# Designs tried in a protein design run: peptides against a protein of PDB entry 2Q3Z. Part 13

Target 1, 272 residues: chain A of PDB entry 2Q3Z
Amino acid sequence: YVLTQQGFIYQGSAKFIKNIPWNFGQFEDGILDICLILLDVNPKFLKNAGRDCSRRSSPVYVGRVVSGMVNCNDDQGVLLGRWDNNYGDGVSPMSWIGSVDILRRWKNHGCQRVKYGQCWVFAAVACTVLRCLGIPTRVVTNYNSAHDQNSNLLIEYFRNEFGEIQGDKSEMIWNFHCWVESWMTRPDLQPGYEGWQALDPTPQEKSEGTYCCGPVPVRAIKEGDLSTKYDAPFVFAEVNADVVDWIQQDDGSVHKSINRSLIVGLKISTKS
Target 2, 254 residues: chain A of PDB entry 2Q3Z as posed
Amino acid sequence: YVLTQQGFIYQGSAKFIKNIPWNFGQFQDGILDICLILLDVNPKFLKNAGRDCSRRSSPVYVGRVGSGMVNCNDDQGVLLGRWDNNYGDGVSPMSWIGSVDILRRWKNHGCQRVKYGQCWVFAAVACTVLRCLGIPTRVVTNYNSAHDSNLLIEYFRNSEMIWNFHCWVESWMTRPDLQPGYEGWQALDPTPQEKSEGTYCCGPVPVRAIKEGDLSTKYDAPFVFAEVNADVVDWIQKSINRSLIVGLKISTKS

## One batch from the design tools (peptide; aimed at target 1 S145 I155)

Design b1_p11_6_s3 (made by RFdiffusion4, then SolubleMPNN; from b1_p11_6, 7 letters changed)
Fold by OpenDDE base, seed 3:
Structure b1_p11_6_s3 (fold): chain B 272 residues (1-272), chain A 11 residues (1-11)
Amino acid sequence: as target 1 above (272 residues)
Amino acid sequence: DISDMPSSLQL
């Protein structure tokens, strides 16, 4: 988890699992220095350097900073996300084969956001950074991954009497989504939540005003303890959200129906 | 095609 520089990232769909090779490159020349720069340009450091530095001994704190800084939302973070297939002014997310080139480009261009990333790119860069900082980390893939926007643990669709979706799909289910799990103790929680912690660097939702997610104990998600910081409801929904159809009839009546054809969540963790 | 991209499919 710290020593492996090459690995695989799982992609595709639940029915058609694929993988790509990825060079994490945490021991390549200058990568540790870039990870330290990433910490030194984070908003918490810029606001109060002494306080930020005093907290860098905490994997919980560092993990949360890294999840925010891997995306360029709210800060001078590493990657700009894009999903519309318009990559002509940058690099296609599918073109990346490792974290090293991304991190070097970011640093060499004055910490300007690198164009472009998607979930596995965000996750892989976060994995590299966390490994550089001595935090055991792995990339995970969740198939049929929900994005709950209103923290109700549901993916809600509005439908007409014919079952056609009405309005904008605000909430979504990805064919797959990637994030990271990091091994750490949780002295800030009750006993028993040490071990793997989920962190998501893809800018999906704000946590405490910043596009970051976690760390949240994988155990808490598995047990349904949504009170555990950080972001337990969101991460829980990614793997367990129920899909609900609100069916409007011609008479203006609305019927709630559970969509049993859409099953959220199939998590695969890497062994390396 | 965006449909050929690994993360292009929203369900």
Scores: peptide ipSAE 0.084, ipTM 0.749, DockQ to the pose 0.179
OpenDDE base, seeds 1, 2, 4, 5: peptide ipSAE 0.057, 0.061, 0.045, 0.054; ipTM 0.756, 0.753, 0.741, 0.758

Design b1_p11_6_s4 (made by RFdiffusion4, then SolubleMPNN; from b1_p11_6, 8 letters changed)
Fold by OpenDDE base, seed 1:
Structure b1_p11_6_s4 (fold): chain B 272 residues (1-272), chain A 11 residues (1-11)
Amino acid sequence: as target 1 above (272 residues)
Amino acid sequence: DIDDMPSSLRF
């Protein structure tokens, strides 16, 4: 989890699992230096360098910083996400074969955002950075992964009386989604929450004003302890959200549809 | 092929 430089990232669908080879390259020349630059351009360092540096011994703190800095939202982060298949002004997310080229491009262009990433690219870069910093980390793929936007642990679809979906369908289920899990102690929590912590660098929701997610104990998610910092409800929903189809009548009444609900969540952790 | 699609497929 720290020493492996080459691995696989799982993709595809729950029924048809695929993988791609990925070069994490955490020990390649200059990569550690780039990871340190990433820390030195984070908003917390720019605000108070001494305070930020004093906290870098905490994998909890560093993990949260890295989660925010792998995406370019709100800061000078590494990657710009794009999902609309219009990549002509950059690099297609599907063309990347490793984290090294991405990190080198970011640094060599004055810490300008690299175009473009999707979930596995964000996760893989985060994995590289965290491994560089000595934090055991693995990429995780979750099939039928939910994105809950209103923290109600539901993916809700609204339909009219004819069964037509209404609205922009903001809440969604990905065919697959990737994030990382990092091994660390949690001295900031009650005993028993040490071990794997989920971190999601894909910019999906803001946490404390920044597009970042975690760390949250995998155990807390498994046990349904949604009070556990950080971002337990969101991560819980990724793997456990219920899907609800609502039918709206002309009178404004709403009732649940009997339609087949999608099963949310099939998490696969890498063994590399 | 649905299996070759990126993580952009919504259900």
Scores: peptide ipSAE 0.040, ipTM 0.738, DockQ to the pose 0.219
OpenDDE base, seeds 2, 3, 4, 5: peptide ipSAE 0.040, 0.040, 0.039, 0.037; ipTM 0.748, 0.740, 0.725, 0.741

Design b1_p11_7 (made by RFdiffusion4)
Pose (drawn by RFdiffusion4):
Structure b1_p11_7 (pose): chain A 254 residues (1-148, 151-160, 170-248, 256-272), chain P 11 residues (1-11)
Amino acid sequence: as target 2 above (254 residues)
Amino acid sequence: SESSIVDETPS
């Protein structure tokens, strides 16, 4: 979770899982410096640099900023999202085989966002950043499935959408800022829309808080709960509707 | 039959 520089990102579907190898490259030349730069351009550093550097004692603070800076609403984030099959301005999300070239591109262009990312690209870069800084991190994929004239499927078909698969990262740490018993894996989602409140979204939120439905736990628990849960009911006339099943075959490299 | 909700990547 810290030292291994290559891994797998799972894609495809719940029935046909694809394992895409990936070069996280967290110890490649210039990557650590790029990661320290990423921290020094974060909006909290601009607001209060002395406090920002002091808060870097916390993997909660750093994990939040690190993952949060990958797809940042501010112009100094690492990646720009796109899902319309139109990637000519730059580079397709399906092309990358690693996080390193993106990070180097980003540094060389005045810390401007690199086009383009999709959920697994953001998650992959977040893994590289956090592993470089020493926070144990893994990329995780969740799969969702549809069964087909449903209004539900139409509403979605035609960025908090429910996708065929979605990726995020999990980082390992204690949570002295929370009630006791929430140490361990924390979910961090670097995909784009920081929207409700706060400098960043989403996380870190304890995985246990998600499983337990304890959605008042910081940070951004409802956003992560929504990626692995969806409750759908029909009233033809009360009935459970399985046209959409969310939270299947959640996967990570062994 | 089962299908996808929205594709994250092209088919």

Design b1_p11_7_s1 (made by RFdiffusion4, then SolubleMPNN; from b1_p11_7, 7 letters changed)
Fold by OpenDDE base, seed 4:
Structure b1_p11_7_s1 (fold): chain B 272 residues (1-272), chain A 11 residues (1-11)
Amino acid sequence: as target 1 above (272 residues)
Amino acid sequence: EETDIVNAEPK
């Protein structure tokens, strides 16, 4: 999880799983230096360098910083996300084959955000950075991954009497979503939550005012301990949300239906 | 639906 530089990232759908090769390249020349620059331009360092540096011995702290800095939201982070197929002024997310080029571009352009990333790109870059910093990390793919925006652990669709979805979908289920899991102790939590921690660098929801997510113990998610820092409800929803259809009738009445055809969450963890 | 784009929702 630290030594492997080449691996695969799973994509596609639950029914049609595919993968792409990815060069993480955490040991390539200059990559560690770039990771250190990433830490030195993070908002917490800029606000109080001494405090930030004093906390860099904590994988929990560093993981959270990296989660925020891999995306360019709120800071001088690495990647700008885009999902609308308009990539003409940058690089298509589908074109990337490794983290090294992304990180080098970011640094070489004065820490200007790189266009563009999607979930697996964010995850892969985060994986590279965390590995560079000595944190065992793997990319995780979750098929039928929910994006819960209101923290109710539900994906809610509004449908008319004909079953047609009404209005703009605020909440969604990704065909797949990628994040990372990092191995660390959790001295900030009760005993037993050491091990794999989920971190999500894709800018989906704000955590404590910043587009970052985690670390949260995978065990906590598995056991449904939503009180566990950080962002347990959000991560839990990604893998366990229920889908609810609100069916509106002509008379204005609303019928609640649990959509059992949509099963959220099929997680694949990589070994490389 | 593009399988390479995550912005695809199950039907």
Scores: peptide ipSAE 0.037, ipTM 0.709, DockQ to the pose 0.210
OpenDDE base, seeds 1, 2, 3, 5: peptide ipSAE 0.034, 0.035, 0.037, 0.034; ipTM 0.705, 0.718, 0.682, 0.714; seed 5 fails the geometry check

Design b1_p11_7_s2 (made by RFdiffusion4, then SolubleMPNN; from b1_p11_7, 8 letters changed)
Fold by OpenDDE base, seed 3:
Structure b1_p11_7_s2 (fold): chain B 272 residues (1-272), chain A 11 residues (1-11)
Amino acid sequence: as target 1 above (272 residues)
Amino acid sequence: PETVPVYAEPP
């Protein structure tokens, strides 16, 4: 999880699982230096360098910083996400074959955001950075992954009397989503939550005002302990959200219906 | 049947 430089990232759908080869390249020339630059341009360092540096011995702290800095939201982070198939002014997310080129481009252009990333690109870069910093990390893929936008553990669709989805801001279920899991102790939590921690660098929702996610113990998610920091409800929803349809009737009443055709979550973890 | 939004897939 630290030594492996080449691996695979799972993609596709639950019914048609695919994978791509990926060069994480954490030991390639200059990559460690770039990871250190990433830490040195994070908002916490810029605000108070001494405090930030004093906390870099904590993989919990570092993991959370990296989660925020891999995306360019809110800071001088690495990647700009884009999903509309308009990549002409950058690099298509599908074109990347490793983290090294991305990180080098970011650094060489004065820490300007690299165009473009999607979930597996964010996850892969985060994996590289965390491994480079000595944190055992793996990329994970969750099929039928939910994006809960209002922290209610539901994916909600509003429908008219004809069953047509209304509104432009419906919550989403992706065919797949990638994030990372990092191995660390959790001295900030009650005993028993050491081990794999989920971190999500894809800018989906803000956590404490910043587009970052985790670390949250995988155990907490499995056991449904949603009080566990960080971002347990969001990560839980990614893998366990219920889908609800709010259907407006002809008389103006609204009916709640559980959508049993949509089952959220099928997580696959890499072995290396 | 409900359609699920998709990420762009690599070739």
Scores: peptide ipSAE 0.034, ipTM 0.675, DockQ to the pose 0.342
OpenDDE base, seeds 1, 2, 4, 5: peptide ipSAE 0.028, 0.022, 0.031, 0.032; ipTM 0.709, 0.664, 0.671, 0.700

Design b1_p11_7_s3 (made by RFdiffusion4, then SolubleMPNN; from b1_p11_7, 6 letters changed)
Fold by OpenDDE base, seed 5:
Structure b1_p11_7_s3 (fold): chain B 272 residues (1-272), chain A 11 residues (1-11)
Amino acid sequence: as target 1 above (272 residues)
Amino acid sequence: SETDIVLAEPK
């Protein structure tokens, strides 16, 4: 999980799983230096360098910083996300074959955001950075991954009597979503939560004011301990949320659709 | 799928 430089990232759908080769390249020339630059331009360092540096021995702290810095939201982060298939002014997320080119582009352009990324790109870059920093990390793919914005552990769709979706689709289920899991102790938590920790660098929801996510113990998610920092409810919902279709009648009454059968969550963890 | 979002015709 630290030494492997080439691997695969799972994509597609639950019914049609596919993968792409990916060069993580954590030991390639200059990559470690770029990872250190990433730390040195993070908002916490800029605010208080001494405090930030004093905390870099903590993989919990570093993991959280990296999850925030891999995306460019609210900082000088690496990647700008885009999902609308309009990538003419940059590089299509589907074109990337490794983390090295992305990180080098970021650095070589003065830490300017790289266009563009999607979930697997964010996850892969985060994986590279964390591995560079000596944190065992793997990419995880979750099929039918829920994005819960209101922390009710439900993905709710509102439809009229004709089946037309009403309102925006802010909450949704991704056909697949990627994040990373890193191995670390959790001295900031009660005993027993050491091991794999979920981190999500894709900018989906703000955590304490920053687009970052985790680390949260995979064990906590498995056991349903939603009080465990960081961001347990969000990560839990990604893999366990229920889907509800509400049918709204003209009289204002609502009822649950009996046609919904989509199951949230099918997680695949890489072994390399 | 090359996108993260659910396709119009989920599989």
Scores: peptide ipSAE 0.023, ipTM 0.677, DockQ to the pose 0.164
OpenDDE base, seeds 1, 2, 3, 4: peptide ipSAE 0.021, 0.021, 0.037, 0.023; ipTM 0.663, 0.677, 0.703, 0.690; seed 3 fails the geometry check

Design b1_p11_7_s4 (made by RFdiffusion4, then SolubleMPNN; from b1_p11_7, 6 letters changed)
Fold by OpenDDE base, seed 2:
Structure b1_p11_7_s4 (fold): chain B 272 residues (1-272), chain A 11 residues (1-11)
Amino acid sequence: as target 1 above (272 residues)
Amino acid sequence: SETDIVNADPP
């Protein structure tokens, strides 16, 4: 998880699982230096360098910083996400074959955001950075991955009497979503939450004012301990949210129904 | 296909 530089990332859908090869390249020339630059340009460092540096011995702290810095939201982060199929002014997310080129581009252009990424690109770059920093990390793919935007652990669709979705889908289920899991102790938590921690660098929801997510113990997610920092409810929802249809009737009444046809979550953890 | 790789909200 630290030494492997080439691997696979799972994509596609639950019914049609695919994978692509990916060069993480954490030991390639200059990559560690770039990772250190990433730390040195993070908002916490800029605000208080001494405090930031004093906390870099903590994988928990570093993981959270990396989660925020892999995306360019709120900071001088690495990647700009885009999902609308308009990539002419940059590089298509589907064109990337590894993290090294992305990180080098970011650095070489004065830490300007690289266009463009999607979830697996964010995850892969995060994986590279974390591995560079000595944190065992793997990319995870979750099929039918929920994006809960109101922290109620539900994906809610509003439908008319004919079953047609009304309005903009604020909440959604991705065909697949990728994030990373990192191995670390959690001295900041009660005993038993050491091990794999989920981190999500794709900008989806803000955590403490920054587009970042985690680390949260995978165990906490499995056990439903949503009080565990960081961002347990969000990560829990990604893999366990229920889908609810709000059906408006002709008389204006609204009926709540559980959508049993949409099952959230099928997580695959990579071996390498 | 690329369409299968792109993140999308399934129907």
Scores: peptide ipSAE 0.037, ipTM 0.722, DockQ to the pose 0.182
OpenDDE base, seeds 1, 3, 4, 5: peptide ipSAE 0.033, 0.034, 0.035, 0.032; ipTM 0.706, 0.709, 0.711, 0.705

Design b1_p11_8 (made by RFdiffusion4)
Pose (drawn by RFdiffusion4):
Structure b1_p11_8 (pose): chain A 254 residues (1-148, 151-160, 170-248, 256-272), chain P 11 residues (1-11)
Amino acid sequence: as target 2 above (254 residues)
Amino acid sequence: GFEEEPVTEES
């Protein structure tokens, strides 16, 4: 989770899982410096640099800023999202085989966002950044499935959508800032919309808090709970509707 | 890689 520089990002569907190899490249030349730069341009550093550097004692703080800076609402984030099959301004999300070239591109262009990312690209870059800084991190994929004239599927078909698959990262750490027993894997979601409140979204939120439905636990627990849960009920006339099943075959490299 | 799409198909 710290030292291995290549891995797998799972894509495709719940029935036909694709394993896409990936070069996280966290120890390639210039990557650590780029990661330290990423911290020094984060909005909390601009607001109070002395406090920001002091807070870098915490993997909770750093994981939040690190993952949060990958797809940042501010112009100094690493990537810009796009899902309309129109990637001519720059580079397709399906083209990248690693995080390194994106990070180097980002540094060389005044820390401007690189076009374009999709969920697994953001997650892959977040893994590189956090593994470089020493926080054990893994990329995770969740699969969702539809069964087909449903209003539910129409509403979605025609960015908090429910997708065929969605990726995020998990990082390992204790949580002395929370109630006891939430140490371990924390979910961090660098996909785009920081929207409810706060400088960043989403996470870190303990995976256990998600499994337990303890949604008051910081940070951004409802956003991660929503990616792996959806409750759908019909009233033809009360009935459970399985036109949408969310939270299937959640996967990571062994 | 593969394009990320809104869920429409069974799997």

Design b1_p11_8_s1 (made by RFdiffusion4, then SolubleMPNN; from b1_p11_8, 7 letters changed)
Fold by OpenDDE base, seed 5:
Structure b1_p11_8_s1 (fold): chain B 272 residues (1-272), chain A 11 residues (1-11)
Amino acid sequence: as target 1 above (272 residues)
Amino acid sequence: GEMQLPASEEA
């Protein structure tokens, strides 16, 4: 995983799985230096450089920092997300073919956020950075991926009596979502949670005040151990949330209906 | 690449 520079990222939908080629390029000229700059501009370094540097031997610590720094939320991170199909003042997320150009643009413009990214772009850049730092990492795609905003492990739709979705649709299911899994030991956890750890650099929810996610053992998600740091409930919901429709009638009564037509989660882990 | 979309918007 660390040695692979070219690979594929899965996209499309659960019904029609597709992929795109991607150049991760972790060994290309200057990329390591850019990754080190990324670490040196992170909020923890700026707050206490000595403490931050002393913890960089921990892939758990570094993974969490990288997940936060790949997005530009809350810091001088790499990418600005955008999903409204208006990309004229930047680069369309669909135009990227590799991580190297993104990282170089970020660095060359004084660590100014690069416009624009979506989930696979965030994931791919995170994958590049983590691999560059010697952490075995792969991109993961999850189809029908849930974004739970209130930590109840449900995607809740509010509907009128005619079944029409009401409100802002804040809780949602993506056709696909990408994040990364990194291989590391977890000395901060009970024995048995070493191995693949999920990290999600797409700015979806705050974790401890920062748009970051993980690392959380893939095993913990599989076994439903939601007490496991970091962010187990959120990652669990991405792949396992139930969908609930709250149907409000004219008389003010509310009917709860479990939506069984949409199954959340179909995870594919890449080989490279 | 393909745009990430809400599953409900898939045609």
Scores: peptide ipSAE 0.317, ipTM 0.845, DockQ to the pose 0.495
OpenDDE base, seeds 1, 2, 3, 4: peptide ipSAE 0.307, 0.313, 0.308, 0.302; ipTM 0.834, 0.835, 0.830, 0.827

Design b1_p11_8_s2 (made by RFdiffusion4, then SolubleMPNN; from b1_p11_8, 6 letters changed)
Fold by OpenDDE base, seed 4:
Structure b1_p11_8_s2 (fold): chain B 272 residues (1-272), chain A 11 residues (1-11)
Amino acid sequence: as target 1 above (272 residues)
Amino acid sequence: GELQVPASEES
């Protein structure tokens, strides 16, 4: 989880699982230095360098910083996400074969955001950075991954009497989504939450005003403890949200149905 | 690789 530089990232769909090879390259020349630059340009360092540095011994603190800095939202972060298939002014997310080129591009262009990433690119870069910093980390893929935007643990669709989705989808389920799990103690929590912690560097929702997510104990998600920091409800929804179809009839009546055809969440973790 | 896209019944 720290020493492996080559791996696979799972993609595709729940029914058609695929994988790609990925070079994490955490021990390649200059990569550690780039990871340190990433820490030195984070908003917390810029605000108070002494306080930020004093907290870098905490994998909880560092993990949260990295989850925010891997995306370029709100800061001088590494990657710009894009999902509209318009990549002509950058690199298609599918073109990346490893984290090293991304990190080098970022650093070499004055910490300018790299175009473009999607979930697995964000996750893979975060995995590289966290491993560089000595935090055991693995990429995780969740198939039928929910993006809950209103914190109700539901994915809601509105349909007409013919079953056609009405209006713009405010919430959605991804075919797959990737994030990372990092091994750490949680002295900031009650006993028993040490172990794997979920961190999501893809800019989906703001946490405490920043596009970051976690760390949250995998145990807390499994047990449904939504009170634990950080971002337990959001991560819980990614893997456990219920799908609700609101069906409006011609008479104006609205009926609720739980969609059993699309089950949220099928998590796959790598062994290295 | 595969793009991240909305899930479908075929997914």
Scores: peptide ipSAE 0.426, ipTM 0.873, DockQ to the pose 0.558
OpenDDE base, seeds 1, 2, 3, 5: peptide ipSAE 0.421, 0.411, 0.418, 0.419; ipTM 0.876, 0.870, 0.878, 0.870

Design b1_p11_8_s3 (made by RFdiffusion4, then SolubleMPNN; from b1_p11_8, 6 letters changed)
Fold by OpenDDE base, seed 5:
Structure b1_p11_8_s3 (fold): chain B 272 residues (1-272), chain A 11 residues (1-11)
Amino acid sequence: as target 1 above (272 residues)
Amino acid sequence: GELQLPASEES
């Protein structure tokens, strides 16, 4: 997980699983230096360099910083996300074949955000950075991945009596979503939560005011311990949210239907 | 690669 530089990222849909080759390239020339720059431009370093540096021995701390810095939201992070299929003023997310070019572009342009990324690009870059920093990391793909925006562990659709979705589709289910899992001890938690920790660098929801996510023990998600820091409810919802259709009739009656045709969450972790 | 899309937009 630290030594592998070439791997695959799973994409597609639950019914049609696909993969793409990806060059993580954590040992390529200059990549370590770029990762260190990433740390040195993070908001915590800029606020208090001494404090930030003193915490860099903690993979928990570093993982959380990296999850925030891989996206350009709120900081001088690496990637700008875009999902509207208009990529003419940058690079299509589908055009990337590795993390190295992205990181080099970021550095070479004065730490300006690289256009553009989607989930697997964010995850892959995070994986590269974390591996480069000596943290065993793998990319994870979750099919039918929920984005819960109101922390109720539900994906709620509002429909009229004709079944038409009303309002903006704020809450949604992705065909797939990628994040990373990193291996680390959790001295900040009760015993037993060491091991794989989920980190999500795609800017979806704010955690403590910053677009970052995790680390949260995979065990905590599996066991439903939603009190476990960081961001257990959000990550839990990505893989376990229930889909609810609210059907409002003209008479004002509201019917609740659980969508059993679409199951949220099918997680695949990579072996490389 | 493939774009990340809403599940309802899967083709």
Scores: peptide ipSAE 0.300, ipTM 0.831, DockQ to the pose 0.486
OpenDDE base, seeds 1, 2, 3, 4: peptide ipSAE 0.271, 0.288, 0.300, 0.294; ipTM 0.829, 0.834, 0.842, 0.847

Design b1_p11_8_s4 (made by RFdiffusion4, then SolubleMPNN; from b1_p11_8, 8 letters changed)
Fold by OpenDDE base, seed 1:
Structure b1_p11_8_s4 (fold): chain B 272 residues (1-272), chain A 11 residues (1-11)
Amino acid sequence: as target 1 above (272 residues)
Amino acid sequence: GELQEVASKEA
């Protein structure tokens, strides 16, 4: 998980699993230096360099910083996300074949955000950076991945009496979503939460005011310990959210549909 | 949709 430079990222859907080859390239020339630059331009370093540097021995701290810095939201991060199929002023997310070109472009353009990324691109770049920094990391793909926006652990669809979805579709389920899992101890938590920690660099929700997510113990997610830092409810919902279809009547009454159209969560952890 | 190469939201 630290030594492998090439691998595959799973994509597609639960029914039609696909993969693409990816060059993580953590040992290629200059990549480690770029990862260090990433740390040196993070908001915490800019605020207090000494404090930030003193905390870089903690993979928990570093993981959280990297999660925030891989996206360009809130900071001088690496990638700008885009999902509307309009990529003419940049590079299509589907065009990337590795993390190296992305990181080099970012650095060579004065740490300007690279256009564009989607979940697997964010995850792959985060994986590269974390591996560079000596943190065992793998890309994870979750099919039918929920995006809970109101922290109720539900994906709610409102339908009229004919079953037609009403309103906006802000709270939805991804066909697939990628993030990373990193191996680390958790001295900041109760015993037993060491091991794989989920980190999500795709800018979906803010955590403590920043678009970042994790680290959260995979064990905590499996056991339903939603009080565990960081961001346990959000990550839990990605893999375990319940889907609720509401039928709205003209009189304003609402009742649950008996039919569930989607099942959230089919996680695949990569081995390479 | 489900068969897209890019990540997309399903309903």
Scores: peptide ipSAE 0.088, ipTM 0.760, DockQ to the pose 0.205
OpenDDE base, seeds 2, 3, 4, 5: peptide ipSAE 0.052, 0.069, 0.076, 0.079; ipTM 0.763, 0.763, 0.760, 0.744; seeds 4, 5 fail the geometry check

